Peptides against a protein of PDB entry 5ZK1. Designs and how they scored, part 37

Target 1, 52 residues: chain A of PDB entry 5ZK1
Amino acid sequence: KREVRLMKNREAARECRRKKKEYVKCLENRVAVLENQNKTLIEELKALKDLY
Target 2, 52 residues: chain A of PDB entry 5ZK1 as posed
Amino acid sequence: KREVRLMKNREAARESRRKKKEYVKCLENRVAVLENQNKTLIEELKALKDLY

## One batch from the design tools (peptide; made by RFdiffusion4, then SolubleMPNN)

Design b2_p20_2_s1 (from b2_p20_2, 8 letters changed)
Fold by OpenDDE base, seed 5:
Structure b2_p20_2_s1 (fold): chain B 52 residues (1-52), chain A 20 residues (1-20)
Amino acid sequence: as target 1 above (52 residues)
Amino acid sequence: KEEEEKKKLEELLKKLDELE
C-alpha cells in the first residue's frame, strides 16, 4: 500500500537526520581536539625559538 | 643560507601569529 511506503520513507528520513547529526558532532569534537593540539604545538615552537 | 633559513622560520612564525 502507498501509506506503508510513506511511513517507511518518514522513518528512513528520521534515521538519516539522526546519523548526520552524530557524524557532525564527531567532526566538531575532532576539529576542537586538533585545534587545541595545534595551539599547544605552536606555543611549544614559540618557547623553543625564544631559547635560541 | 643560514640567514635565509632564519628569515623563512621568522616568516612562518608571523603567519602562525596571524592564525591565533
Scores: peptide ipSAE 0.034, ipTM 0.513, DockQ to the pose 0.023
Fold by OpenDDE base, seed 3:
Structure b2_p20_2_s1 (fold): chain B 52 residues (1-52), chain A 20 residues (1-20)
Amino acid sequence: as target 1 above (52 residues)
Amino acid sequence: KEEEEKKKLEELLKKLDELE
């Protein structure tokens, strides 16, 4: 009984760490895309300001 | 109306200059 509970806890802890790593990677990718989009929009707005 | 739109544009241009 004790060994089976320890095995299940180790498996649950591995799965929790995996899901956390995947979530952080998804956030990092979303931040990089938004930062690049924001940079491009700022550059386009500057170019429009310099035209008038 | 037109003066309020002008002031909003001037505020957006200032915020853009703060991002340089």
Scores: peptide ipSAE 0.036, ipTM 0.475, DockQ to the pose 0.023
Fold by OpenDDE base, seed 1:
Structure b2_p20_2_s1 (fold): chain B 52 residues (1-52), chain A 20 residues (1-20)
Amino acid sequence: as target 1 above (52 residues)
Amino acid sequence: KEEEEKKKLEELLKKLDELE
């Protein structure tokens, strides 16, 4: 009984760490895309402003 | 109208420059 509970807890902790790592990687990728899009849009808006 | 729109755009661009 105790060993089975410890095994299940170890598996649940591994799965929790895996899901957290996947979630952080998804956020990091989304941030990098948004930062690059924002930078490009700011540069385009500055270039458009310099024409007027 | 055009000058007010230009000023609004300039103010938005300043706020964007403060975020970099």
Scores: peptide ipSAE 0.037, ipTM 0.535, DockQ to the pose 0.023
Fold by OpenDDE base, seed 4:
Structure b2_p20_2_s1 (fold): chain B 52 residues (1-52), chain A 20 residues (1-20)
Amino acid sequence: as target 1 above (52 residues)
Amino acid sequence: KEEEEKKKLEELLKKLDELE
């Protein structure tokens, strides 16, 4: 009984670390996309300003 | 109006250049 509880705790801790890593990677990818979109929109706004 | 909007856009663009 004790060994099975320790095994389940180790599995739960591995799953928590996996989910945290996946969440951070999702946030990093979303930040990189938003930074690129923002940069492109700024460049387009600068180019539009230089026409007027 | 148009010149005030141009100045606001210029100020926003300066703040954006400070973030790069």
Scores: peptide ipSAE 0.033, ipTM 0.539, DockQ to the pose 0.023

Design b2_p20_2_s2 (from b2_p20_2, 9 letters changed)
Fold by OpenDDE base, seed 5:
Structure b2_p20_2_s2 (fold): chain B 52 residues (1-52), chain A 20 residues (1-20)
Amino acid sequence: as target 1 above (52 residues)
Amino acid sequence: KEKEELKKLEELQKKLDELE
């Protein structure tokens, strides 16, 4: 019985670490997309400003 | 609980992939 509880705790700890890694990856991807979109919008705004 | 959190992460990843 004790060994089975220790095994289940190790499994739960592995899964908690996995979820945290996936959450961080999702945030990193979102930051990269937003940085690229902001860069494009800044370049478009500069191009429009240089026409006037 | 745990399975629902995993599904939410998968849904968030899909919404990011739609913005690329």
Scores: peptide ipSAE 0.033, ipTM 0.468, DockQ to the pose 0.165
Fold by OpenDDE base, seed 3:
Structure b2_p20_2_s2 (fold): chain B 52 residues (1-52), chain A 20 residues (1-20)
Amino acid sequence: as target 1 above (52 residues)
Amino acid sequence: KEKEELKKLEELQKKLDELE
């Protein structure tokens, strides 16, 4: 039936959007961690340079 | 299909937890 195919397509599209949102959130968290690590390393390198 | 995509998200979360 056409209606059952449209319902399944709407469900699959909702699930695809959910998974995409979760994937983007994991990337955003990874970027935040890497930005914080880079900031710490830059501050450590600056502190070492200010001691020399 | 759906179970494989869930496993990929779990693998991505593990790689994030390894970076913290």
Scores: peptide ipSAE 0.033, ipTM 0.471, DockQ to the pose 0.147
Fold by OpenDDE base, seed 4:
Structure b2_p20_2_s2 (fold): chain B 52 residues (1-52), chain A 20 residues (1-20)
Amino acid sequence: as target 1 above (52 residues)
Amino acid sequence: KEKEELKKLEELQKKLDELE
């Protein structure tokens, strides 16, 4: 039936949007962690350099 | 397929949690 095919297509499109949102959120979290770690390491390297 | 994609997202989240 045409209606069942349209329903399955809408479900697949919802799932594709959900997966894309979760993937973007994972990348955003990874960027935030790496930016914070990099900032801390740069501050530690500056503090070490200012001691010598 | 869907279960394998969910497992890959869970593995990516674990690798992120190991970096925090």
Scores: peptide ipSAE 0.033, ipTM 0.456, DockQ to the pose 0.153
Fold by OpenDDE base, seed 1:
Structure b2_p20_2_s2 (fold): chain B 52 residues (1-52), chain A 20 residues (1-20)
Amino acid sequence: as target 1 above (52 residues)
Amino acid sequence: KEKEELKKLEELQKKLDELE
């Protein structure tokens, strides 16, 4: 019984670390997309301003 | 529980791929 509880706790701790890594990667990808979209919109607004 | 959290992460990844 003790060994099975220790095994399940080690497995749950591995899975918690895996899920946290995947969540951080999803946030990093979202930040990169939003930063690129914001850069493009700023460049388009600048180009429009330089026409007047 | 575990399968439901995995599905939520896959749904979040799909919504990111739709914004690229």
Scores: peptide ipSAE 0.032, ipTM 0.467, DockQ to the pose 0.151

Design b2_p20_2_s3 (from b2_p20_2, 10 letters changed)
Fold by OpenDDE base, seed 3:
Structure b2_p20_2_s3 (fold): chain B 52 residues (1-52), chain A 20 residues (1-20)
Amino acid sequence: as target 1 above (52 residues)
Amino acid sequence: KEEEEKKKLEKLKEELDKLE
Protein backbone atom coordinates (compact mmCIF):
# COMPACT_ATOMS: atom_id res chain seq x y z
CA LYS B 1 0.00 0.00 0.00
CA ARG B 2 2.72 2.64 0.85
CA GLU B 3 4.79 2.00 -2.34
CA VAL B 4 1.67 2.31 -4.60
CA ARG B 5 0.86 5.69 -2.93
CA LEU B 6 4.47 6.87 -3.48
CA MET B 7 4.34 5.79 -7.19
CA LYS B 8 0.98 7.63 -7.69
CA ASN B 9 2.41 10.74 -5.97
CA ARG B 10 5.51 10.69 -8.25
CA GLU B 11 3.26 10.32 -11.34
CA ALA B 12 0.97 13.19 -10.18
CA ALA B 13 4.07 15.37 -9.56
CA ARG B 14 5.40 14.59 -13.12
CA GLU B 15 2.00 15.47 -14.65
CA CYS B 16 1.78 18.70 -12.56
CA ARG B 17 5.27 19.75 -13.84
CA ARG B 18 4.25 18.91 -17.47
CA LYS B 19 1.01 20.99 -17.23
CA LYS B 20 2.94 23.90 -15.62
CA LYS B 21 5.52 23.80 -18.47
CA GLU B 22 2.71 23.85 -21.11
CA TYR B 23 1.01 26.78 -19.29
CA VAL B 24 4.29 28.78 -19.14
CA LYS B 25 4.93 28.08 -22.87
CA CYS B 26 1.43 29.40 -23.76
CA LEU B 27 2.08 32.57 -21.69
CA GLU B 28 5.55 33.06 -23.28
CA ASN B 29 4.04 32.73 -26.80
CA ARG B 30 1.22 35.19 -25.89
CA VAL B 31 3.78 37.69 -24.53
CA ALA B 32 5.91 37.36 -27.72
CA VAL B 33 2.84 37.98 -29.96
CA LEU B 34 1.72 41.00 -27.85
CA GLU B 35 5.27 42.45 -27.82
CA ASN B 36 5.45 42.08 -31.64
CA GLN B 37 1.99 43.68 -32.12
CA ASN B 38 2.91 46.52 -29.74
CA LYS B 39 6.23 47.08 -31.60
CA THR B 40 4.38 47.20 -34.97
CA LEU B 41 1.76 49.65 -33.60
CA ILE B 42 4.53 51.89 -32.16
CA GLU B 43 6.37 51.83 -35.55
CA GLU B 44 3.10 52.67 -37.40
CA LEU B 45 2.41 55.53 -34.93
CA LYS B 46 5.97 56.86 -35.50
CA ALA B 47 5.55 56.67 -39.30
CA LEU B 48 2.23 58.57 -39.00
CA LYS B 49 3.86 61.24 -36.76
CA ASP B 50 6.76 61.66 -39.25
CA LEU B 51 4.17 62.46 -42.02
CA TYR B 52 2.73 65.48 -40.08
CA LYS A 1 -9.47 18.78 -11.17
CA GLU A 2 -7.52 17.27 -14.12
CA GLU A 3 -10.31 18.01 -16.66
CA GLU A 4 -10.64 21.57 -15.28
CA GLU A 5 -6.88 22.12 -15.76
CA LYS A 6 -7.10 20.64 -19.30
CA LYS A 7 -10.02 23.01 -20.11
CA LYS A 8 -8.04 26.00 -18.73
CA LEU A 9 -5.03 25.09 -20.91
CA GLU A 10 -7.30 24.65 -23.98
CA LYS A 11 -8.79 28.15 -23.41
CA LEU A 12 -5.27 29.64 -23.24
CA LYS A 13 -4.37 27.97 -26.58
CA GLU A 14 -7.61 29.28 -28.16
CA GLU A 15 -6.79 32.81 -26.88
CA LEU A 16 -3.24 32.53 -28.33
CA ASP A 17 -4.54 31.29 -31.72
CA LYS A 18 -6.78 34.45 -31.85
CA LEU A 19 -3.74 36.74 -31.40
CA GLU A 20 -1.59 35.10 -34.15
Scores: peptide ipSAE 0.032, ipTM 0.454, DockQ to the pose 0.169
Fold by OpenDDE base, seed 4:
Structure b2_p20_2_s3 (fold): chain B 52 residues (1-52), chain A 20 residues (1-20)
Amino acid sequence: as target 1 above (52 residues)
Amino acid sequence: KEEEEKKKLEKLKEELDKLE
């Protein structure tokens, strides 16, 4: 039936959007952690260089 | 050695400034 195909396509489109949102959120969290770690390491390296 | 370390730190600063 045409209606069953349209329902399955709507479900697949919802699931695709959900997976994309979860993937973007995972990348954003990873970027924020790496930026903060890199900032801290650069600050520690500056402080170490100012001592010697 | 010190100049190579200075260049590594400069590159890391330039990479950080691109992320901000």
Scores: peptide ipSAE 0.025, ipTM 0.405, DockQ to the pose 0.031
Fold by OpenDDE base, seed 2:
Structure b2_p20_2_s3 (fold): chain B 52 residues (1-52), chain A 20 residues (1-20)
Amino acid sequence: as target 1 above (52 residues)
Amino acid sequence: KEEEEKKKLEKLKEELDKLE
């Protein structure tokens, strides 16, 4: 039936959008952690340079 | 395919939780 194909396509499009949102959220969290680690390492490197 | 993508996303979350 045409209606069943349209329903399945709508469900697949919802699931694709859900997976994309979860992937983007995982990347955003990883960027935030790496930016914080990079900031900390730069601050530690400055503190070490101020000792010499 | 869909289960493999779910497992890849789960591994990426577990790797992130180790960096926090």
Scores: peptide ipSAE 0.028, ipTM 0.449, DockQ to the pose 0.168
Fold by OpenDDE base, seed 5:
Structure b2_p20_2_s3 (fold): chain B 52 residues (1-52), chain A 20 residues (1-20)
Amino acid sequence: as target 1 above (52 residues)
Amino acid sequence: KEEEEKKKLEKLKEELDKLE
């Protein structure tokens, strides 16, 4: 039936949007961690350069 | 396909949890 195909397509589209949201959240968290680590390393490198 | 994508997302979460 056409209705069953439309229901399956809606379910597949919901799952695709869910997976995309989870992937974006993982990337955003990884970027935030790497930005913080880079900031700390840059501050430590400045403090070391100011000693010499 | 779906199970392979689920396993890829799980690995990305485990890599993130190691960086925190």
Scores: peptide ipSAE 0.027, ipTM 0.451, DockQ to the pose 0.166

Design b2_p20_2_s4 (from b2_p20_2, 11 letters changed)
Fold by OpenDDE base, seed 1:
Structure b2_p20_2_s4 (fold): chain B 52 residues (1-52), chain A 20 residues (1-20)
Amino acid sequence: as target 1 above (52 residues)
Amino acid sequence: REEEEKKELEKKLEELKKLE
């Protein structure tokens, strides 16, 4: 039936949007962790440079 | 020695700044 195909398409589109949102959130969290680590390492290297 | 260690840290600092 046409209605069952339209329902399955709507469900697949909802799942595709959910998976994309979860993937973006995973990337955003990874970027935030790496930016914080880089900032800390830059600050440590500056502090060591000021000792010599 | 200390000046060479400083130059190595400066290179690492510049590499990290290129990623920011």
Scores: peptide ipSAE 0.024, ipTM 0.477, DockQ to the pose 0.024
Fold by OpenDDE base, seed 5:
Structure b2_p20_2_s4 (fold): chain B 52 residues (1-52), chain A 20 residues (1-20)
Amino acid sequence: as target 1 above (52 residues)
Amino acid sequence: REEEEKKELEKKLEELKKLE
């Protein structure tokens, strides 16, 4: 009985680490996309200001 | 549960690809 509880706890801990890794990866990808979009918008706004 | 959580992560990844 004790060994089965320890096995289930190890499995649950592996799954929690997997989910956390996938969530962090989704956030990192979103940050990279938003940083690139923000850079492009700043460059476009600069080019527009340099016309006046 | 596990399959629903996988489908939710797959949706989030597909939403991010539409922003590239």
Scores: peptide ipSAE 0.029, ipTM 0.418, DockQ to the pose 0.129
Fold by OpenDDE base, seed 2:
Structure b2_p20_2_s4 (fold): chain B 52 residues (1-52), chain A 20 residues (1-20)
Amino acid sequence: as target 1 above (52 residues)
Amino acid sequence: REEEEKKELEKKLEELKKLE
């Protein structure tokens, strides 16, 4: 009984670390896309201001 | 439940790749 509980806890801890890594990777990708879009929008806004 | 959460995360990653 004790060994089976320790094995299940080790498996649950591995799965928790996996899910956390995937979630962080999703956030990092979203930040990179938003930072690129924000740079492009700032450059477009500068180019539009230089026309007036 | 766990496979559904994985599929939702895979969809979000695919949506982000389409915005790159």
Scores: peptide ipSAE 0.031, ipTM 0.424, DockQ to the pose 0.148
Fold by OpenDDE base, seed 4:
Structure b2_p20_2_s4 (fold): chain B 52 residues (1-52), chain A 20 residues (1-20)
Amino acid sequence: as target 1 above (52 residues)
Amino acid sequence: REEEEKKELEKKLEELKKLE
């Protein structure tokens, strides 16, 4: 009985760490996309201002 | 359960790719 509870707790802790790592990776990817879009929009706005 | 959680993460990744 005790060993089964310790095994289940180790599995739950592994799963919690996996989910947290996946969530952080999704946020990092979203930040990289938004930073690239923001850079492109700022460059386009500069190019439009330099033409006028 | 695990496959449903995987499908939810796959949907969130696909929604983020549509905003790229």
Scores: peptide ipSAE 0.029, ipTM 0.409, DockQ to the pose 0.141

Design b2_p20_3_s1 (from b2_p20_3, 6 letters changed)
Fold by OpenDDE base, seed 4:
Structure b2_p20_3_s1 (fold): chain B 52 residues (1-52), chain A 20 residues (1-20)
Amino acid sequence: as target 1 above (52 residues)
Amino acid sequence: EIKKLEEEIKKLKEEIEKLK
């Protein structure tokens, strides 16, 4: 009984660390997408200002 | 539009920092 509880706790701790890493990666990917969109919009606004 | 994206980026960076 004790060994099974320790195994389940180790598995739960591994899964918590995995989920945290996946969540951080999702946020980092969202930042990269928004930074690229912001860069494109700034470049488009600059190109429009350089025409007038 | 740009100011909204910058504020969303800022919030996401602050959340990432709290999670490291």
Scores: peptide ipSAE 0.289, ipTM 0.819, DockQ to the pose 0.937
Fold by OpenDDE base, seed 3:
Structure b2_p20_3_s1 (fold): chain B 52 residues (1-52), chain A 20 residues (1-20)
Amino acid sequence: as target 1 above (52 residues)
Amino acid sequence: EIKKLEEEIKKLKEEIEKLK
């Protein structure tokens, strides 16, 4: 039936958009963690350079 | 070490941009 195929396609498209949004959020969280680590390392290097 | 983190951040930002 055409209607059942259209319903399944709409559901698959909703699930694809949900998974894509979750994946982007995981990448954004990883960027935030790495940017914070990079900031800490830069601050430690600055503190070491300000000591000598 | 910092350069490797910067390159990883860059790659992740480029992947996020391709997904938006």
Scores: peptide ipSAE 0.297, ipTM 0.821, DockQ to the pose 0.876
Fold by OpenDDE base, seed 2:
Structure b2_p20_3_s1 (fold): chain B 52 residues (1-52), chain A 20 residues (1-20)
Amino acid sequence: as target 1 above (52 residues)
Amino acid sequence: EIKKLEEEIKKLKEEIEKLK
């Protein structure tokens, strides 16, 4: 009984760390997309200002 | 629009920092 509980706890801790790493990666990918969109919008606004 | 994206980027960076 104790060994099975310790095994399940080790599996749950591995799964928790995996899910945390995947969630951080999803947030980092979203930051990269939004930073690229912001860069494009700033470049477009600069190009529009350079026409006046 | 840009200011909204900058604030969203800031919030996401703060959330990433809390999770590291």
Scores: peptide ipSAE 0.301, ipTM 0.823, DockQ to the pose 0.921
Fold by OpenDDE base, seed 5:
Structure b2_p20_3_s1 (fold): chain B 52 residues (1-52), chain A 20 residues (1-20)
Amino acid sequence: as target 1 above (52 residues)
Amino acid sequence: EIKKLEEEIKKLKEEIEKLK
């Protein structure tokens, strides 16, 4: 039936959007971790330069 | 080290932008 094909397509499209959102969230979390690491390293380097 | 983190952050931001 056409209705069953349309339902399966809607389910596949929902799953595709879910996976895309989860992947973007994973990348955004990785960016936040790396930005925090970079901030800490810059602050440590500044503290060392302010001592000499 | 910092330059490598900055380049990784840049690549990840460019990938996020292509996905939005």
Scores: peptide ipSAE 0.290, ipTM 0.821, DockQ to the pose 0.875

Design b2_p20_3_s2 (from b2_p20_3, 6 letters changed)
Fold by OpenDDE base, seed 3:
Formats: C-alpha cells, sequence, structure tokens
Structure b2_p20_3_s2 (fold): chain B 52 residues (1-52), chain A 20 residues (1-20)
C-alpha cells in the first residue's frame, strides 16, 4: 500500500508540474500577442501624430 | 485602449512571476 501511494503521488506531482508549465506557456504567449497589439497601436498613433 | 492592454500585460506578468 505505501509504495502505490508514493507512485501515485509522484505521478500527480509530475502532472501538476506539466500543467503548470503549459499554463505559464499559455500566459507567455498571451503576453506576446498583447505586446504586439500594443506595439501596433503605438506605431499607428505615432504615424498619426507625425502627420499633424 | 492602450492602457487596458498595458494593465492586462502587467497582470499576466505578475501571475507568471507568482507561478515561477
Amino acid sequence: as target 1 above (52 residues)
Amino acid sequence: EIEKLENEIKKLKEEIEKLK
């Protein structure tokens, strides 16, 4: 019984670390998309200000 | 609009930092 509990705990800990890494990667990708959108909007505002 | 994106980026960076 103890060994099976330790095995299941190790598997759960591996899965928790995997899910955490995937979630962080999803957040990092979302940051990159929003930073690119923000860059485009700043460039558009700059181009508009450089015309007037 | 830009300020909303910057605030969202800030919140996401703070969440990433808490998760590292």
Scores: peptide ipSAE 0.336, ipTM 0.836, DockQ to the pose 0.880
Fold by OpenDDE base, seed 2:
Structure b2_p20_3_s2 (fold): chain B 52 residues (1-52), chain A 20 residues (1-20)
Amino acid sequence: as target 1 above (52 residues)
Amino acid sequence: EIEKLENEIKKLKEEIEKLK
């Protein structure tokens, strides 16, 4: 039936948008973790340079 | 170490931008 195909297509499009949003959020969280690690390493290197 | 993290951050930001 055409109606069942249209319903399944709407569900698939919603699921595709959900998965894309979750993937972007995963990448944004990874960026935030790596930026924090980079900041900590720069601060540690600065503290070591300020001792010599 | 820092340069590797900066390069990874750059690649991830470019991927996020392509996905927006």
Scores: peptide ipSAE 0.331, ipTM 0.835, DockQ to the pose 0.901
Fold by OpenDDE base, seed 4:
Structure b2_p20_3_s2 (fold): chain B 52 residues (1-52), chain A 20 residues (1-20)
Amino acid sequence: as target 1 above (52 residues)
Amino acid sequence: EIEKLENEIKKLKEEIEKLK
């Protein structure tokens, strides 16, 4: 009984660390997409301002 | 529009920092 509880706790702790790492990666990917969109919009606004 | 993206980027960076 004790060993099975310790095994399940170790598995749960591994799964929590995996989910945290995946969530951080999803946030970092979202930041990279939004930074690229922001860069494109700034470049487009600059190109429009340089025409007038 | 740009200010909304910058504010979203800022919030996501602050959340990443709290999770590291």
Scores: peptide ipSAE 0.319, ipTM 0.832, DockQ to the pose 0.934
Fold by OpenDDE base, seed 5:
Structure b2_p20_3_s2 (fold): chain B 52 residues (1-52), chain A 20 residues (1-20)
Amino acid sequence: as target 1 above (52 residues)
Amino acid sequence: EIEKLENEIKKLKEEIEKLK
């Protein structure tokens, strides 16, 4: 029936939006980790350059 | 090493923007 297809489509669309949000959050967390590593490496390189 | 991290951060930010 059309109603069952519309219900399944609404459920699939909710699940697609959930998965998209989780994937974006994973990418944002990876960016935050890499930006922190980059800051630490820049600070260490600056400290080494200020010694010589 | 830093340039690789900056390039990876840039790619991930571009992917996030395409997904918003």
Scores: peptide ipSAE 0.323, ipTM 0.834, DockQ to the pose 0.868

Design b2_p20_3_s3 (from b2_p20_3, 6 letters changed)
Fold by OpenDDE base, seed 2:
Structure b2_p20_3_s3 (fold): chain B 52 residues (1-52), chain A 20 residues (1-20)
Amino acid sequence: as target 1 above (52 residues)
Amino acid sequence: EIEKLEKEIKELKEEIEKLK
């Protein structure tokens, strides 16, 4: 009984760390997309200002 | 538009930092 509980706890801790790493990666990917969109919009606004 | 993206980027960076 104790060994099975310790095994399940080790599996749950591995799964928790995996899910945390995947969530952080999703947030980092969203940041990279938004930073690229922001860069494009700033470049477009600069190009529009350079026409006046 | 830009200010909204900058705010969302800031909020996401703050959440990433809490999770490291």
Scores: peptide ipSAE 0.322, ipTM 0.832, DockQ to the pose 0.916
Fold by OpenDDE base, seed 4:
Structure b2_p20_3_s3 (fold): chain B 52 residues (1-52), chain A 20 residues (1-20)
Amino acid sequence: as target 1 above (52 residues)
Amino acid sequence: EIEKLEKEIKELKEEIEKLK
């Protein structure tokens, strides 16, 4: 009984660390997408200002 | 539009920092 509880606790701790890592990666990917969109919009606005 | 994206980027970076 004790060994099974220790195994389940180790598995739960591994899964918590995995979920945290995947969540951080999702946020980092969202930042990269938004930074690219922001860069494109700034470049488009600059190109429009350089025409007038 | 740009200011909204910059705000969302800032909020996401602050959340990433709290999670490291």
Scores: peptide ipSAE 0.314, ipTM 0.829, DockQ to the pose 0.935
Fold by OpenDDE base, seed 3:
Structure b2_p20_3_s3 (fold): chain B 52 residues (1-52), chain A 20 residues (1-20)
Amino acid sequence: as target 1 above (52 residues)
Amino acid sequence: EIEKLEKEIKELKEEIEKLK
């Protein structure tokens, strides 16, 4: 009984770490997309200001 | 619009930091 509980706890801890890593990667990808959008908008605003 | 994106980027970076 104890060994099976320790095995299940190790599996649950591995799965928790995997899900956490995947979630952080999704947040980092969203940051990269938003930073690229922000860069494009800043470049467009600069091009508009350099025209007038 | 830019200020909303900067705010969302900041909030996401703070959440990533709490998760590391």
Scores: peptide ipSAE 0.325, ipTM 0.832, DockQ to the pose 0.874
Fold by OpenDDE base, seed 5:
Structure b2_p20_3_s3 (fold): chain B 52 residues (1-52), chain A 20 residues (1-20)
Amino acid sequence: as target 1 above (52 residues)
Amino acid sequence: EIEKLEKEIKELKEEIEKLK
């Protein structure tokens, strides 16, 4: 039936959007971790330069 | 170290922008 094909397509489209959102969230979390590491390294380098 | 992190951050931000 056409209706069953349309339901399966809606389910596949929902799953595709869910996976995309989860992947973007994973990338955003990785960016936040790396930005925090970079901030800490810059602060440590500044503290060392302010001593000499 | 810092330059590698800045490069990885840039590449990840560009990928996020293509996905939004």
Scores: peptide ipSAE 0.319, ipTM 0.832, DockQ to the pose 0.866

Design b2_p20_3_s4 (from b2_p20_3, 7 letters changed)
Fold by OpenDDE base, seed 3:
Structure b2_p20_3_s4 (fold): chain B 52 residues (1-52), chain A 20 residues (1-20)
Amino acid sequence: as target 1 above (52 residues)
Amino acid sequence: KIKELEEEIEKLKKEIEELK
């Protein structure tokens, strides 16, 4: 009984770390997309300001 | 829009930091 509980706890801890790493990667990808959108908008505003 | 994107980026960066 104890060994099976320790095995299940190790599996749950591995799965928790995997899910956490995947979630952080999704957040980092979202940050990269938003930073690129922000860069494009700043470049568009600069181009508009340099025209007038 | 730019300010709203910067605020969202800052929130996501804080959440990433709390998760590391």
Scores: peptide ipSAE 0.320, ipTM 0.831, DockQ to the pose 0.885
Fold by OpenDDE base, seed 2:
Parts: C-alpha cells; structure tokens; sequence
Structure b2_p20_3_s4 (fold): chain B 52 residues (1-52), chain A 20 residues (1-20)
C-alpha cells in the first residue's frame, strides 16, 4: 500500500511539472506572436508617417 | 491597438516570470 501511494505521488509530480512546462511554452509562444504583431504595426505606422 | 498589445505582452511576461 505505501509503495503504490509513493509511485502515484511521483507520477502526479512528474505530470504537474510537465503541464507547467507546457503552459509556460504556450505563454512564451503567445508573447512571441504578439511582439511580432506589435513590431509589424510599428513598422506600418512608420511607413505611413514617412509618406507625409 | 499597439498600447493594448504592449500591455498584454507585459501581463504575459509577468505570468511567465511567476511560473519560472
């Protein structure tokens, strides 16, 4: 009984760390997309200002 | 739009920092 509980706890801790790493990666990917969109919008606004 | 994206980027960066 104790060994099975310790095994399940080790599995749960591995799964928790996996899910946390995947969530951080999703946030980092979203930041990279939004930073690229912001860069494109700043470049478009600069190009529009350079026409006046 | 630009300011809103900068505010969202800053929120996501803070959440990433709290999760590291």
Amino acid sequence: as target 1 above (52 residues)
Amino acid sequence: KIKELEEEIEKLKKEIEELK
Scores: peptide ipSAE 0.314, ipTM 0.829, DockQ to the pose 0.927
Fold by OpenDDE base, seed 4:
Structure b2_p20_3_s4 (fold): chain B 52 residues (1-52), chain A 20 residues (1-20)
Amino acid sequence: as target 1 above (52 residues)
Amino acid sequence: KIKELEEEIEKLKKEIEELK
């Protein structure tokens, strides 16, 4: 009984660390997408200002 | 739109920092 509880706790702790790492990676990917969209919009606005 | 994207980027960067 004790060994099974210790195994389940180790598995739960591994899963919590995995989920945290995946969530951070999702946020980092979202930042990269938004930074690229912002860059494109700034470049488009600059190109429009350079025409007038 | 640009300001809204910058504000969202800043929020997500803070959340990433708190999670490291």
Scores: peptide ipSAE 0.300, ipTM 0.824, DockQ to the pose 0.945
Fold by OpenDDE base, seed 5:
Structure b2_p20_3_s4 (fold): chain B 52 residues (1-52), chain A 20 residues (1-20)
Amino acid sequence: as target 1 above (52 residues)
Amino acid sequence: KIKELEEEIEKLKKEIEELK
């Protein structure tokens, strides 16, 4: 039936959007971790330079 | 290390922008 094909397509499109959103969230979390690591390293380097 | 982290952050930000 045409309706069953349209339902399956809607489900596949929902799953595709869900996976995309989860992947973007994973990338955003990785960026936040790396930005925090970079900030800590810059602060440590500043503290070492301010001692000499 | 800092430069490598900045380059990785920039790559990930570009990929996020292409995906939005």
Scores: peptide ipSAE 0.310, ipTM 0.830, DockQ to the pose 0.891

